# Peptides against a protein of PDB entry 5GWM: the designs that were tried, part 20

Target 1, 52 residues: chain A of PDB entry 5GWM
Amino acid sequence: DSAISKEDEERYQKLVTENEQLQRLITQKEEKIRVLRQRLVERGDAKGTELN

## One batch from the design tools (peptide; made by RFdiffusion4, then SolubleMPNN)

Design b2_p14_4_s4 (from b2_p14_4, 5 letters changed)
Fold by OpenDDE base, seed 3:
Structure b2_p14_4_s4 (fold): chain B 52 residues (1-52), chain A 14 residues (1-14)
Amino acid sequence: as target 1 above (52 residues)
Amino acid sequence: TRLQKLEELEQRYE
């Protein structure tokens, strides 16, 4: 049974931490996209109301 | 570090 080296474990933990940070950034961007889409819908609805 | 760059990116989009 080959034990994982300390250096390999440290590299793995670094990648896990970086992936968690990237996931937080993705979530923040997805929320911003949601808000922008909602604003576009609201503007579209306002234009539709003006046409009626 | 790469970690610090990611933290700076997160702060800009919060």
Scores: peptide ipSAE 0.078, ipTM 0.721, DockQ to the pose 0.057
Fold by OpenDDE base, seed 2:
Structure b2_p14_4_s4 (fold): chain B 52 residues (1-52), chain A 14 residues (1-14)
Amino acid sequence: as target 1 above (52 residues)
Amino acid sequence: TRLQKLEELEQRYE
């Protein structure tokens, strides 16, 4: 049976942790985009109400 | 480390 080396396991764990960090960053950016879109809509609605 | 570099990138792009 092939056993994974300690060095290979450490490399794998680094990649897993790095992927988790990148996923957190993506989630933060997606939330920021959501907030900015909402603010854009609110400003657009305010302009529309002022024109009426 | 590579991990530290990623953390620095996360902070710069907040």
Scores: peptide ipSAE 0.074, ipTM 0.707, DockQ to the pose 0.054; fails the geometry check
Fold by OpenDDE base, seed 5:
Structure b2_p14_4_s4 (fold): chain B 52 residues (1-52), chain A 14 residues (1-14)
Amino acid sequence: as target 1 above (52 residues)
Amino acid sequence: TRLQKLEELEQRYE
């Protein structure tokens, strides 16, 4: 059986944590894009409804 | 650190 060093485990955990943080950032940006797109659709629909 | 920079980025995008 082989074990990794404490330093290797700490490096691995840092990479996991960084990946989780990056994933949260991606999710936040994707949600903002979704909301902005939805608002554009709603404004377009509202304008179309007002013109009809 | 890189970790701290990522946390700062998260806070700016809330």
Scores: peptide ipSAE 0.079, ipTM 0.721, DockQ to the pose 0.051
Fold by OpenDDE base, seed 4:
Structure b2_p14_4_s4 (fold): chain B 52 residues (1-52), chain A 14 residues (1-14)
Amino acid sequence: as target 1 above (52 residues)
Amino acid sequence: TRLQKLEELEQRYE
């Protein structure tokens, strides 16, 4: 049975940790995009009500 | 380290 080497396991764990950090960054950016889109909708609705 | 570089990237793009 070809057991994974200790060095390969350590490399894998580093990649897992790196991927988790990148995923946190993606989630933060997606939330920021959501907030900005919501503000644009609210401003659009406000402008529409002012024009009426 | 690689991890520290990623943390610095997260802070710059916060």
Scores: peptide ipSAE 0.074, ipTM 0.708, DockQ to the pose 0.052; fails the geometry check

Design b2_p14_5_s1 (from b2_p14_5, 5 letters changed)
Fold by OpenDDE base, seed 4:
Structure b2_p14_5_s1 (fold): chain B 52 residues (1-52), chain A 14 residues (1-14)
Amino acid sequence: as target 1 above (52 residues)
Amino acid sequence: SELEELEKRYEEAL
């Protein structure tokens, strides 16, 4: 019905961009955790099996 | 934290 203001659009775009950045960071950290857990399993470290 | 600052901006945009 009513168009959003330019200021509201700019605020929304900042939130979208930051959300995308945070999602990329989460994915990177999750992959790093996966790789580290896999390396602990491959080494047969008893402490590594407890983390899975 | 960075997440708390984002949550605050989201709430201010509602």
Scores: peptide ipSAE 0.030, ipTM 0.549, DockQ to the pose 0.024; fails the geometry check
Fold by OpenDDE base, seed 3:
Structure b2_p14_5_s1 (fold): chain B 52 residues (1-52), chain A 14 residues (1-14)
Amino acid sequence: as target 1 above (52 residues)
Amino acid sequence: SELEELEKRYEEAL
């Protein structure tokens, strides 16, 4: 009976939590990238290359 | 420039 030890379960739960935190961080960065790209486009459309 | 500052913030977000 290969019952997972309590220590192995606690380690697994830490990795799951860390993975969830990293996924949230990825989503936040992707949204920030999306917003910044959109702002670059909007500024490029509103003024040509004048605000370089 | 304001565009260069926005580009810098974009690069920092990567």
Scores: peptide ipSAE 0.024, ipTM 0.576, DockQ to the pose 0.125
Fold by OpenDDE base, seed 1:
Structure b2_p14_5_s1 (fold): chain B 52 residues (1-52), chain A 14 residues (1-14)
Amino acid sequence: as target 1 above (52 residues)
Amino acid sequence: SELEELEKRYEEAL
């Protein structure tokens, strides 16, 4: 009966939670970048090349 | 960029 330890499960759950938080932050930043790029296009400002 | 820094932290957490 191969079960992972409680300590290993707790470590895994921390990584899952951190992953979910980072994914949400990435999505929020991607949307912010999209909005900023759109505003630069509307202004005719060539400054959009630094947004990576 | 802030996006690249978040992606780097995400990769380090995997």
Scores: peptide ipSAE 0.039, ipTM 0.614, DockQ to the pose 0.076; fails the geometry check
Fold by OpenDDE base, seed 2:
Structure b2_p14_5_s1 (fold): chain B 52 residues (1-52), chain A 14 residues (1-14)
Amino acid sequence: as target 1 above (52 residues)
Amino acid sequence: SELEELEKRYEEAL
């Protein structure tokens, strides 16, 4: 069996934490985009209708 | 520090 060094485990945990933070930011930006798209639709703006 | 580098990347992604 292979063993992972403590240093490798610490580096892995840092990457996990970073990815969790980035995922939260992605979710926040996606929600912001959703809200902005909804506002454009409510305005009846042709550009809002074109947003995918 | 490694923490400051992570904070910088977080701020750049924000």
Scores: peptide ipSAE 0.027, ipTM 0.518, DockQ to the pose 0.039

Design b2_p14_5_s2 (from b2_p14_5 with E1S E6L E8R)
Fold by OpenDDE base, seed 5:
Order: C-alpha cells, then sequence, then structure tokens
Structure b2_p14_5_s2 (fold): chain B 52 residues (1-52), chain A 14 residues (1-14)
C-alpha cells in the first residue's frame, strides 16, 4: 500500500469537497437549462442560445 | 460554457 502523506490526504479531501459542491452546481444549472428550454417551447420561440 | 468548465473541474477533483 502506498503511504499517502497527511498533506496529500488533506489536499485530496479539499478536492472531494470541491467536487461535491461542483456536482450541486451542475445539477442547479441543468435544472435552469431545462426550465428555460421549456419556456422557449411554451412561447413558440425558435431562438436558441449557444451552450459552450 | 460555464457548465462545461464546472464539469471539467469536477472531473479533475475526482
Amino acid sequence: as target 1 above (52 residues)
Amino acid sequence: SELEELERRAEEAE
């Protein structure tokens, strides 16, 4: 088993926490995109926004 | 997009 230093473990734990936060943000953005697309459909609007 | 950048950062943090 490779001995990970305490410093490397603390860095990893920060990245894990950041990943969990980013996953929540992704979910929020995906829901917002869904709602906006639905509103465009309801309006009969042919205008799209480029997503990059 | 902002979303793609967030997804990239999340993948890098795994």
Scores: peptide ipSAE 0.043, ipTM 0.656, DockQ to the pose 0.041; fails the geometry check
Fold by OpenDDE base, seed 4:
Structure b2_p14_5_s2 (fold): chain B 52 residues (1-52), chain A 14 residues (1-14)
Amino acid sequence: as target 1 above (52 residues)
Amino acid sequence: SELEELERRAEEAE
């Protein structure tokens, strides 16, 4: 059984934590995009939103 | 886009 090193476990945990943070940020941006699109529809302003 | 760059970085961190 090749036990992973402590250093490899610490690197893995950092990547998992970073991934979770990025996923939260993606979700926040997607929700903001949804709200902005809804406001454009409600105003009848077909101003083309290029999504970044 | 900033969103596409974040999605790419999230995928690379999996």
Scores: peptide ipSAE 0.043, ipTM 0.658, DockQ to the pose 0.042; fails the geometry check
Fold by OpenDDE base, seed 2:
Order: sequence, then C-alpha cells, then structure tokens
Structure b2_p14_5_s2 (fold): chain B 52 residues (1-52), chain A 14 residues (1-14)
Amino acid sequence: as target 1 above (52 residues)
Amino acid sequence: SELEELERRAEEAE
C-alpha cells in the first residue's frame, strides 16, 4: 500500500520509453529483412532462399 | 546501467 517513489516512477517511465524505441527498431529491422528477402527472390538468387 | 548498455547497443544497430 506504499506509493511508488518519484525516482521509481522516473525509472519506470525511462524503461517504458526505451522499450517503445527498441520495439520500433525491431520493426524497422524486420521490415528491412523482409524487403531484402523479397529482392533475393525476385533476383532468383537460390542462396537467398536458404535464409531461415 | 543495464538500460544505458541497451541504448548503446540499439544505437550501434542503427
């Protein structure tokens, strides 16, 4: 029943903000991977189709 | 901090 300290709330908000930034970065990397895989398929690069 | 290390690794990945 103790209130969270201001310092703990500031730490929490920092972690939330960083988590959102990292999630955006993950999405950007996943999209880049998708685009690169598609380009390899369009080129008929047989080695690109082995990417797991 | 662990958070600062995560931020640094994120920047290095960009």
Scores: peptide ipSAE 0.024, ipTM 0.545, DockQ to the pose 0.050
Fold by OpenDDE base, seed 3:
Structure b2_p14_5_s2 (fold): chain B 52 residues (1-52), chain A 14 residues (1-14)
Amino acid sequence: as target 1 above (52 residues)
Amino acid sequence: SELEELERRAEEAE
């Protein structure tokens, strides 16, 4: 019964926490990219509607 | 000694 050492469990938990933090950051950046793309479309459409 | 610390760590990993 290879009980995971306390040190290995602590290292694992740090990696899990870091992965969760990085995943949150990725999601935030992806959402920001989505919002910026949407604003570019809306600004393009606004220029098109102002010219019509 | 560094050797005794390594041996202790190996025993803690078993």
Scores: peptide ipSAE 0.024, ipTM 0.522, DockQ to the pose 0.008

Design b2_p14_5_s3 (from b2_p14_5, 5 letters changed)
Fold by OpenDDE base, seed 4:
Structure b2_p14_5_s3 (fold): chain B 52 residues (1-52), chain A 14 residues (1-14)
Amino acid sequence: as target 1 above (52 residues)
Amino acid sequence: SELEELEKRAQEAL
C-alpha cells in the first residue's frame, strides 16, 4: 500500500475544511431565501416567484 | 446567482 504522503493528507484536510465551510454558507443562504420567499408569498408579491 | 456559484464550487471540491 502506497502510504499517502503527509503533503497529500494536508491538502485533503484543507479541502474537507473548505467544503464544510461552503456547505454551512449554502445552508444559511438557502434558509434566508426560504424565509424571504415565504414572506413575499404571504404579502401576495408576484416577485416572490422569481427567487432561486 | 451567488448561491449557484457557491454550490458549484462546493461540488468541484468533492
Scores: peptide ipSAE 0.040, ipTM 0.641, DockQ to the pose 0.044
Fold by OpenDDE base, seed 2:
Structure b2_p14_5_s3 (fold): chain B 52 residues (1-52), chain A 14 residues (1-14)
Amino acid sequence: as target 1 above (52 residues)
Amino acid sequence: SELEELEKRAQEAL
């Protein structure tokens, strides 16, 4: 069993931490997109009601 | 190494 080197383990841990940071950023952007899309829908509905 | 290239690509994605 070629044990992973200490250097490769440290690189792996860095990549895991960075991946977790990127996943948090993705989630934040997705939530921002959701909120903006909801506001656009609500504005569309409001214009539909004003035309009636 | 392949691992260093993966790290570099991850850094470019930040």
Scores: peptide ipSAE 0.039, ipTM 0.640, DockQ to the pose 0.025
Fold by OpenDDE base, seed 3:
Structure b2_p14_5_s3 (fold): chain B 52 residues (1-52), chain A 14 residues (1-14)
Amino acid sequence: as target 1 above (52 residues)
Amino acid sequence: SELEELEKRAQEAL
């Protein structure tokens, strides 16, 4: 049973931390895209209601 | 630190 080396465990933990940071960044960008899309829809709906 | 550089890059990407 080759126990994982301390160096391999530290490398793994670093990659997990980096992945969590990147995932937070992705989620923040996705939310920004969602908000911008919603504002574009609301502006389209406002123009549609002015035309109706 | 490497962590501080990663945090800076993440902030610059927003």
Scores: peptide ipSAE 0.032, ipTM 0.577, DockQ to the pose 0.037
Fold by OpenDDE base, seed 1:
Structure b2_p14_5_s3 (fold): chain B 52 residues (1-52), chain A 14 residues (1-14)
Amino acid sequence: as target 1 above (52 residues)
Amino acid sequence: SELEELEKRAQEAL
């Protein structure tokens, strides 16, 4: 059984760390999109009430 | 910002 080299383990750990950083970034972008969408809806509703 | 630092680190990793 060819044991994974120490170099391959270090590469794997780097990719895991990078993936965790990217997952945090995705979550932050998704939250930013949610907040912006909510503000756009609220601004649309305010304009809708002025037209009624 | 923390977001800009994360974006920078993510871009350096790609």
Scores: peptide ipSAE 0.034, ipTM 0.619, DockQ to the pose 0.038

Design b2_p14_5_s4 (from b2_p14_5, 4 letters changed)
Fold by OpenDDE base, seed 4:
Structure b2_p14_5_s4 (fold): chain B 52 residues (1-52), chain A 14 residues (1-14)
Amino acid sequence: as target 1 above (52 residues)
Amino acid sequence: TELEELERRAQEAE
């Protein structure tokens, strides 16, 4: 059984760390999209109330 | 570092 080299383990740990960072960025962007969508709804409702 | 560049790109995309 070829043991994973120390170099392969270090490369794997870098990819794990990078993946965790990218996941945090995805979450931040998803929250920003949620807030922007909510503001668009609130502005739409404000225009609807002004038209009624 | 590659990490600092990823963090910089993240902040620019905010």
Scores: peptide ipSAE 0.025, ipTM 0.556, DockQ to the pose 0.047
Fold by OpenDDE base, seed 2:
Structure b2_p14_5_s4 (fold): chain B 52 residues (1-52), chain A 14 residues (1-14)
Amino acid sequence: as target 1 above (52 residues)
Amino acid sequence: TELEELERRAQEAE
């Protein structure tokens, strides 16, 4: 039986916690990208309406 | 630790 050591379990739990933190950061960056893309579309539409 | 450095870099990227 390959029993994981307590030290290896503590290392694994740190990596799990880090992964959860990085996933939250990815979600925040994706939301920021979404908002910036929306603002670019709104500015593009404003320029398109000035050309018509 | 490498973990603390990764967490620091993640915070600096916000």
Scores: peptide ipSAE 0.025, ipTM 0.557, DockQ to the pose 0.040
Fold by OpenDDE base, seed 5:
Structure b2_p14_5_s4 (fold): chain B 52 residues (1-52), chain A 14 residues (1-14)
Amino acid sequence: as target 1 above (52 residues)
Amino acid sequence: TELEELERRAQEAE
């Protein structure tokens, strides 16, 4: 029975917390990219409607 | 660490 040491558990919990922080940042960047792409489409459509 | 470099790059991209 290899009991995980307290030091190994503390290291694992730090890595879980840091990974959750990085995943939140990735999600925020992906949402920003989505919004910017949508705004580019809307600007393209607005220029198309002004030329008609 | 590799993780500290990932965190630094994520902050610089804000």
Scores: peptide ipSAE 0.025, ipTM 0.581, DockQ to the pose 0.047
Fold by OpenDDE base, seed 1:
Structure b2_p14_5_s4 (fold): chain B 52 residues (1-52), chain A 14 residues (1-14)
Amino acid sequence: as target 1 above (52 residues)
Amino acid sequence: TELEELERRAQEAE
């Protein structure tokens, strides 16, 4: 612990918090993509098969 | 260490 400065600990904690926020956003976007793909299939829109 | 505890918490949040 003596090798880690308070400033480095605070920087690391910010990155951890940002990573957790980004992971939640990724999950929300993936679910939104799933719902949009399903709606395109239900419409019979041929573009639904090209969505990565 | 405090760093190892932060890394553990980060992994538990995934």
Scores: peptide ipSAE 0.047, ipTM 0.660, DockQ to the pose 0.020

Design b2_p14_6_s1 (from b2_p14_6, 7 letters changed)
Fold by OpenDDE base, seed 4:
Structure b2_p14_6_s1 (fold): chain B 52 residues (1-52), chain A 14 residues (1-14)
Amino acid sequence: as target 1 above (52 residues)
Amino acid sequence: EQLQEDRERVRELE
């Protein structure tokens, strides 16, 4: 049984931690995009109600 | 500011 070396385990744990940080950053950017899209809709609706 | 910090953070992880 080829036991995973301590160096390979440390390297794997580093990659897991980096992946978790990138996933948090993606989620933050997606939420920012959602909020910006919502504000564009609200501004579009405000202009649509002033033009009728 | 936040978008610059985010770009620096991505570059530190790549």
Scores: peptide ipSAE 0.038, ipTM 0.636, DockQ to the pose 0.055
Fold by OpenDDE base, seed 2:
Structure b2_p14_6_s1 (fold): chain B 52 residues (1-52), chain A 14 residues (1-14)
Amino acid sequence: as target 1 above (52 residues)
Amino acid sequence: EQLQEDRERVRELE
């Protein structure tokens, strides 16, 4: 059984931590995009109701 | 390679 070296384990843990950080950033950007799209819809609907 | 592309993609969205 080739035991993983301490150095390889430390490298793996850095990659895991970084992937989790990137996933959190992606989720935050996706939520910001969702909110901005919703505000554009609300502004579009407001313009559609003022033309009657 | 993939991790560097993911970092670049996150920076483009900032």
Scores: peptide ipSAE 0.038, ipTM 0.641, DockQ to the pose 0.039
Fold by OpenDDE base, seed 5:
Structure b2_p14_6_s1 (fold): chain B 52 residues (1-52), chain A 14 residues (1-14)
Amino acid sequence: as target 1 above (52 residues)
Amino acid sequence: EQLQEDRERVRELE
């Protein structure tokens, strides 16, 4: 039985929580990039429709 | 604003 110390378990739980927080930030950045790319496409299409 | 807040949050976790 690998007796993980209470200190090692508390350290592991901190790393899990930090990883979850960083993953939320990554997801927020990826969504922001997606929205900005979509707005560039929509503006490109709008400019293409005004030129016809 | 949000980009600066996110950079502060990342620095608190490192």
Scores: peptide ipSAE 0.039, ipTM 0.643, DockQ to the pose 0.052
Fold by OpenDDE base, seed 3:
Structure b2_p14_6_s1 (fold): chain B 52 residues (1-52), chain A 14 residues (1-14)
Amino acid sequence: as target 1 above (52 residues)
Amino acid sequence: EQLQEDRERVRELE
């Protein structure tokens, strides 16, 4: 009763696995962006304290 | 009982 071929199921499982890998990569990039933003703030604060 | 459940499960997988 499933109109889904074995080939379509294998294709779907590849897309699920790829999406999980891409989501992990997104999370890693978001964390890297967070750390870089924090370092920019800390450098801005250091320059603000040297200019006063 | 189990043999009837197994026959129903086989029909759901066809």
Scores: peptide ipSAE 0.017, ipTM 0.361, DockQ to the pose 0.007

Design b2_p14_6_s4 (from b2_p14_6, 6 letters changed)
Fold by OpenDDE base, seed 3:
Structure b2_p14_6_s4 (fold): chain B 52 residues (1-52), chain A 14 residues (1-14)
Amino acid sequence: as target 1 above (52 residues)
Amino acid sequence: KELEEMRKQLRELE
């Protein structure tokens, strides 16, 4: 029974926390990309608003 | 103005 050292558990928990943070960041970026793509589609249909 | 805001929002993804 290799008892996971306290250091290995602390390393594992850091990796879990980092992974959860990265997954949240990915989801936020994906949603922002989705919204920007949707706005581009809506503008493609809106022939007439000043695209400055 | 609206295209510039979308470009700004795209740069905030980098």
Scores: peptide ipSAE 0.061, ipTM 0.738, DockQ to the pose 0.268; fails the geometry check
Fold by OpenDDE base, seed 1:
Structure b2_p14_6_s4 (fold): chain B 52 residues (1-52), chain A 14 residues (1-14)
Amino acid sequence: as target 1 above (52 residues)
Amino acid sequence: KELEEMRKQLRELE
């Protein structure tokens, strides 16, 4: 009888939850990278006004 | 100063 043990199901659910948390963190970092890169481009084109 | 801080923050995320 191929019943997944309760322990194996609990281990699987922990990994699923961790992967979802990591994916949210990746998405937040990717968006921050996108915004920072965009601001660097906009300031690169604005090099007629003070680079501090 | 603000441009260098953004470059620093970008390098810390990559």
Scores: peptide ipSAE 0.066, ipTM 0.752, DockQ to the pose 0.404; fails the geometry check
Fold by OpenDDE base, seed 2:
Structure b2_p14_6_s4 (fold): chain B 52 residues (1-52), chain A 14 residues (1-14)
Amino acid sequence: as target 1 above (52 residues)
Amino acid sequence: KELEEMRKQLRELE
């Protein structure tokens, strides 16, 4: 029976937890990018004349 | 100035 060692299971669980944290961080960055892009569009459409 | 700051913040996230 190829049971992984307890140490290998603990390493795997750390990688799973880190992956989930990184995925949350990616989603937060993507949402912030989306909001910034949307505000740039709204300002571009509302102000075709103010390059400030 | 506010549009430029938003463009800066966008570039810092990419």
Scores: peptide ipSAE 0.067, ipTM 0.752, DockQ to the pose 0.482; fails the geometry check
Fold by OpenDDE base, seed 4:
Structure b2_p14_6_s4 (fold): chain B 52 residues (1-52), chain A 14 residues (1-14)
Amino acid sequence: as target 1 above (52 residues)
Amino acid sequence: KELEEMRKQLRELE
């Protein structure tokens, strides 16, 4: 009486795991972008640092 | 040089 096959459950669990991995990757990229933007701002406010 | 590298890394991630 389970309307969900074992194959459908295994497919669902793969999609859940993939989505969790993709979400971790998104969060890591967003944090790296945030840090890079912050450092660019901090250097822009320093009137007189050679922009190397 | 370090600012250019940070700008490069930012453009590669956006």
Scores: peptide ipSAE 0.066, ipTM 0.754, DockQ to the pose 0.446; fails the geometry check

Design b2_p14_7_s1 (from b2_p14_7, 7 letters changed)
Fold by OpenDDE base, seed 3:
Structure b2_p14_7_s1 (fold): chain B 52 residues (1-52), chain A 14 residues (1-14)
Amino acid sequence: as target 1 above (52 residues)
Amino acid sequence: QKLEELKKLEERYQ
């Protein structure tokens, strides 16, 4: 087993940290998409109720 | 292997 170099371990930890940041950003964007979709539904329902 | 997978993930979401 080639022991990972210190430089490779530091690179790995950087990539893990960046990946965790990207995962948090994905979750935030997914939540924003959910909220925007909900607002579109509510606006559609509001227009439907104003037309009835 | 894992380093290259993470690198590809970073490149995709940057």
Scores: peptide ipSAE 0.039, ipTM 0.603, DockQ to the pose 0.035
Fold by OpenDDE base, seed 2:
Structure b2_p14_7_s1 (fold): chain B 52 residues (1-52), chain A 14 residues (1-14)
Amino acid sequence: as target 1 above (52 residues)
Amino acid sequence: QKLEELKKLEERYQ
C-alpha cells in the first residue's frame, strides 16, 4: 500500500467537505423550488375558483 | 490505495 501523503489526505478531506456543502446547497434549492411550485398552484387554484 | 481511489473518483465528478 503506497502511504498516502499528509497533503493528499488533507486534499481528499477538502473534496469530501466541499461535496457535502454542495449537497446541502442542492437540497436547499430543491426545497425552495418545491415551495415556489406550491405557491404557483395555490395562486392558480384561487383564479380558477373565482371564475365559477 | 483505497483513499487515492476515492480521491480520483471525486475529482472526476466534481
Scores: peptide ipSAE 0.052, ipTM 0.644, DockQ to the pose 0.022
Fold by OpenDDE base, seed 5:
Structure b2_p14_7_s1 (fold): chain B 52 residues (1-52), chain A 14 residues (1-14)
Amino acid sequence: as target 1 above (52 residues)
Amino acid sequence: QKLEELKKLEERYQ
C-alpha cells in the first residue's frame, strides 16, 4: 500500500476544500442568473399587462 | 486519479 505522504494528503484536502468553495460559488452564480432571468420575465409580463 | 481531477477542476474555475 503506497501510503500517501502527509504533504500529499494535506494537498489533497486543500484541493477538496477549494473544489467545495468553487462549487458553492457556481451554485450562487447560477441562482443569481435564475433570479435575474425571472425578474426580466416578470418585467416583460408587467409591461404586457400595463399595455392591455 | 482523484487528485488530478481536482487540479483540472481548479484550473478551469480559477
Scores: peptide ipSAE 0.037, ipTM 0.600, DockQ to the pose 0.034
Fold by OpenDDE base, seed 1:
Structure b2_p14_7_s1 (fold): chain B 52 residues (1-52), chain A 14 residues (1-14)
Amino acid sequence: as target 1 above (52 residues)
Amino acid sequence: QKLEELKKLEERYQ
């Protein structure tokens, strides 16, 4: 059994940590996109109410 | 195997 070297385990743990950070960043960007889309809808609805 | 999967995931989202 090729025991994973200590250096390979340290590299793996770094990649796990970086992946968790990237997943948090994805969630933050998805929420930002959701908020921006909602603001565009609200501005569209405001123009629709001014035209009525 | 898991190391290469994580590396490919990082390369997609960086």
Scores: peptide ipSAE 0.040, ipTM 0.608, DockQ to the pose 0.034

Design b2_p14_7_s3 (from b2_p14_7, 7 letters changed)
Fold by OpenDDE base, seed 5:
Structure b2_p14_7_s3 (fold): chain B 52 residues (1-52), chain A 14 residues (1-14)
Amino acid sequence: as target 1 above (52 residues)
Amino acid sequence: KKLQELDELEERYK
């Protein structure tokens, strides 16, 4: 019988959970990078306004 | 790889 062992199912569920956690972390990092880039633009604009 | 690249990008923009 080609039934997945309980150990294989538990391993699969761990991988699914880890993948979901990593996807959340990727999204958080992408958003943080977006915010940091925006702050750099705002600081550049602030320097431009100080120079004018 | 993508997560490592994102961490490296984050460090460059701190």
Scores: peptide ipSAE 0.034, ipTM 0.613, DockQ to the pose 0.318
Fold by OpenDDE base, seed 2:
Parts: structure tokens; sequence; C-alpha cells
Structure b2_p14_7_s3 (fold): chain B 52 residues (1-52), chain A 14 residues (1-14)
């Protein structure tokens, strides 16, 4: 039974941790983009209502 | 790639 070496397990755990950190960062960036897009829509709608 | 794409999108909507 080729048990994974301790070194390979430690490398795997580092990759798992890094992947989780990157996923959190992606989610934060996606939320920021959502907020920025919403502000652009609100500014566009405000200009459209001022023209009436 | 995905993070870079998100950073590029963020800069467009800044």
Amino acid sequence: as target 1 above (52 residues)
Amino acid sequence: KKLQELDELEERYK
C-alpha cells in the first residue's frame, strides 16, 4: 500500500489552503464588480429620470 | 487567469 509521503500530504494541504484563499478572493472581487455595476445602473437611471 | 480577468473588469468599472 503506497501511503502518500508526509511531504506530499503537506504539499497537498498547502495547495488546498491556497485554493480556498483564491476562491475567497474571487468571491470578493465578483461582489465588488456587482456593486460597481449596480452603481452604474443607478447613475444611468438617475440621468434618464432627470431628462423627463 | 480568472483573478486577472476579474482585476481587468474591476478597472473598467472603477
Scores: peptide ipSAE 0.034, ipTM 0.610, DockQ to the pose 0.363
Fold by OpenDDE base, seed 3:
Structure b2_p14_7_s3 (fold): chain B 52 residues (1-52), chain A 14 residues (1-14)
Amino acid sequence: as target 1 above (52 residues)
Amino acid sequence: KKLQELDELEERYK
């Protein structure tokens, strides 16, 4: 059984950690975009109610 | 690609 070298395990762990960080960053950006879109809707509704 | 699309979308809503 070719045991994974310590170097290959360290490379794998770096890739796993980077992938998890990128996934968290994607989630944070998606949430920020959701909040920004909601604020635009609220501002649109506020302008619509102020114009009527 | 998805990360770039999210960055472009974030800039559009700033």
Scores: peptide ipSAE 0.033, ipTM 0.605, DockQ to the pose 0.341
Fold by OpenDDE base, seed 1:
Structure b2_p14_7_s3 (fold): chain B 52 residues (1-52), chain A 14 residues (1-14)
Amino acid sequence: as target 1 above (52 residues)
Amino acid sequence: KKLQELDELEERYK
């Protein structure tokens, strides 16, 4: 019975942790972009009207 | 790739 080696489990857990960290960072950047877009709309800036 | 695309997008709206 080929149980997952301790090394393979440690590698997997590192990838899971990194993926979770990257997902949090993506969410933070997406929210920042949302706020910036909203500010452009509120200001009536030409860049705000080009936001497709 | 998605993080890089978001960084590039953020730079356009700074």
Scores: peptide ipSAE 0.034, ipTM 0.610, DockQ to the pose 0.492

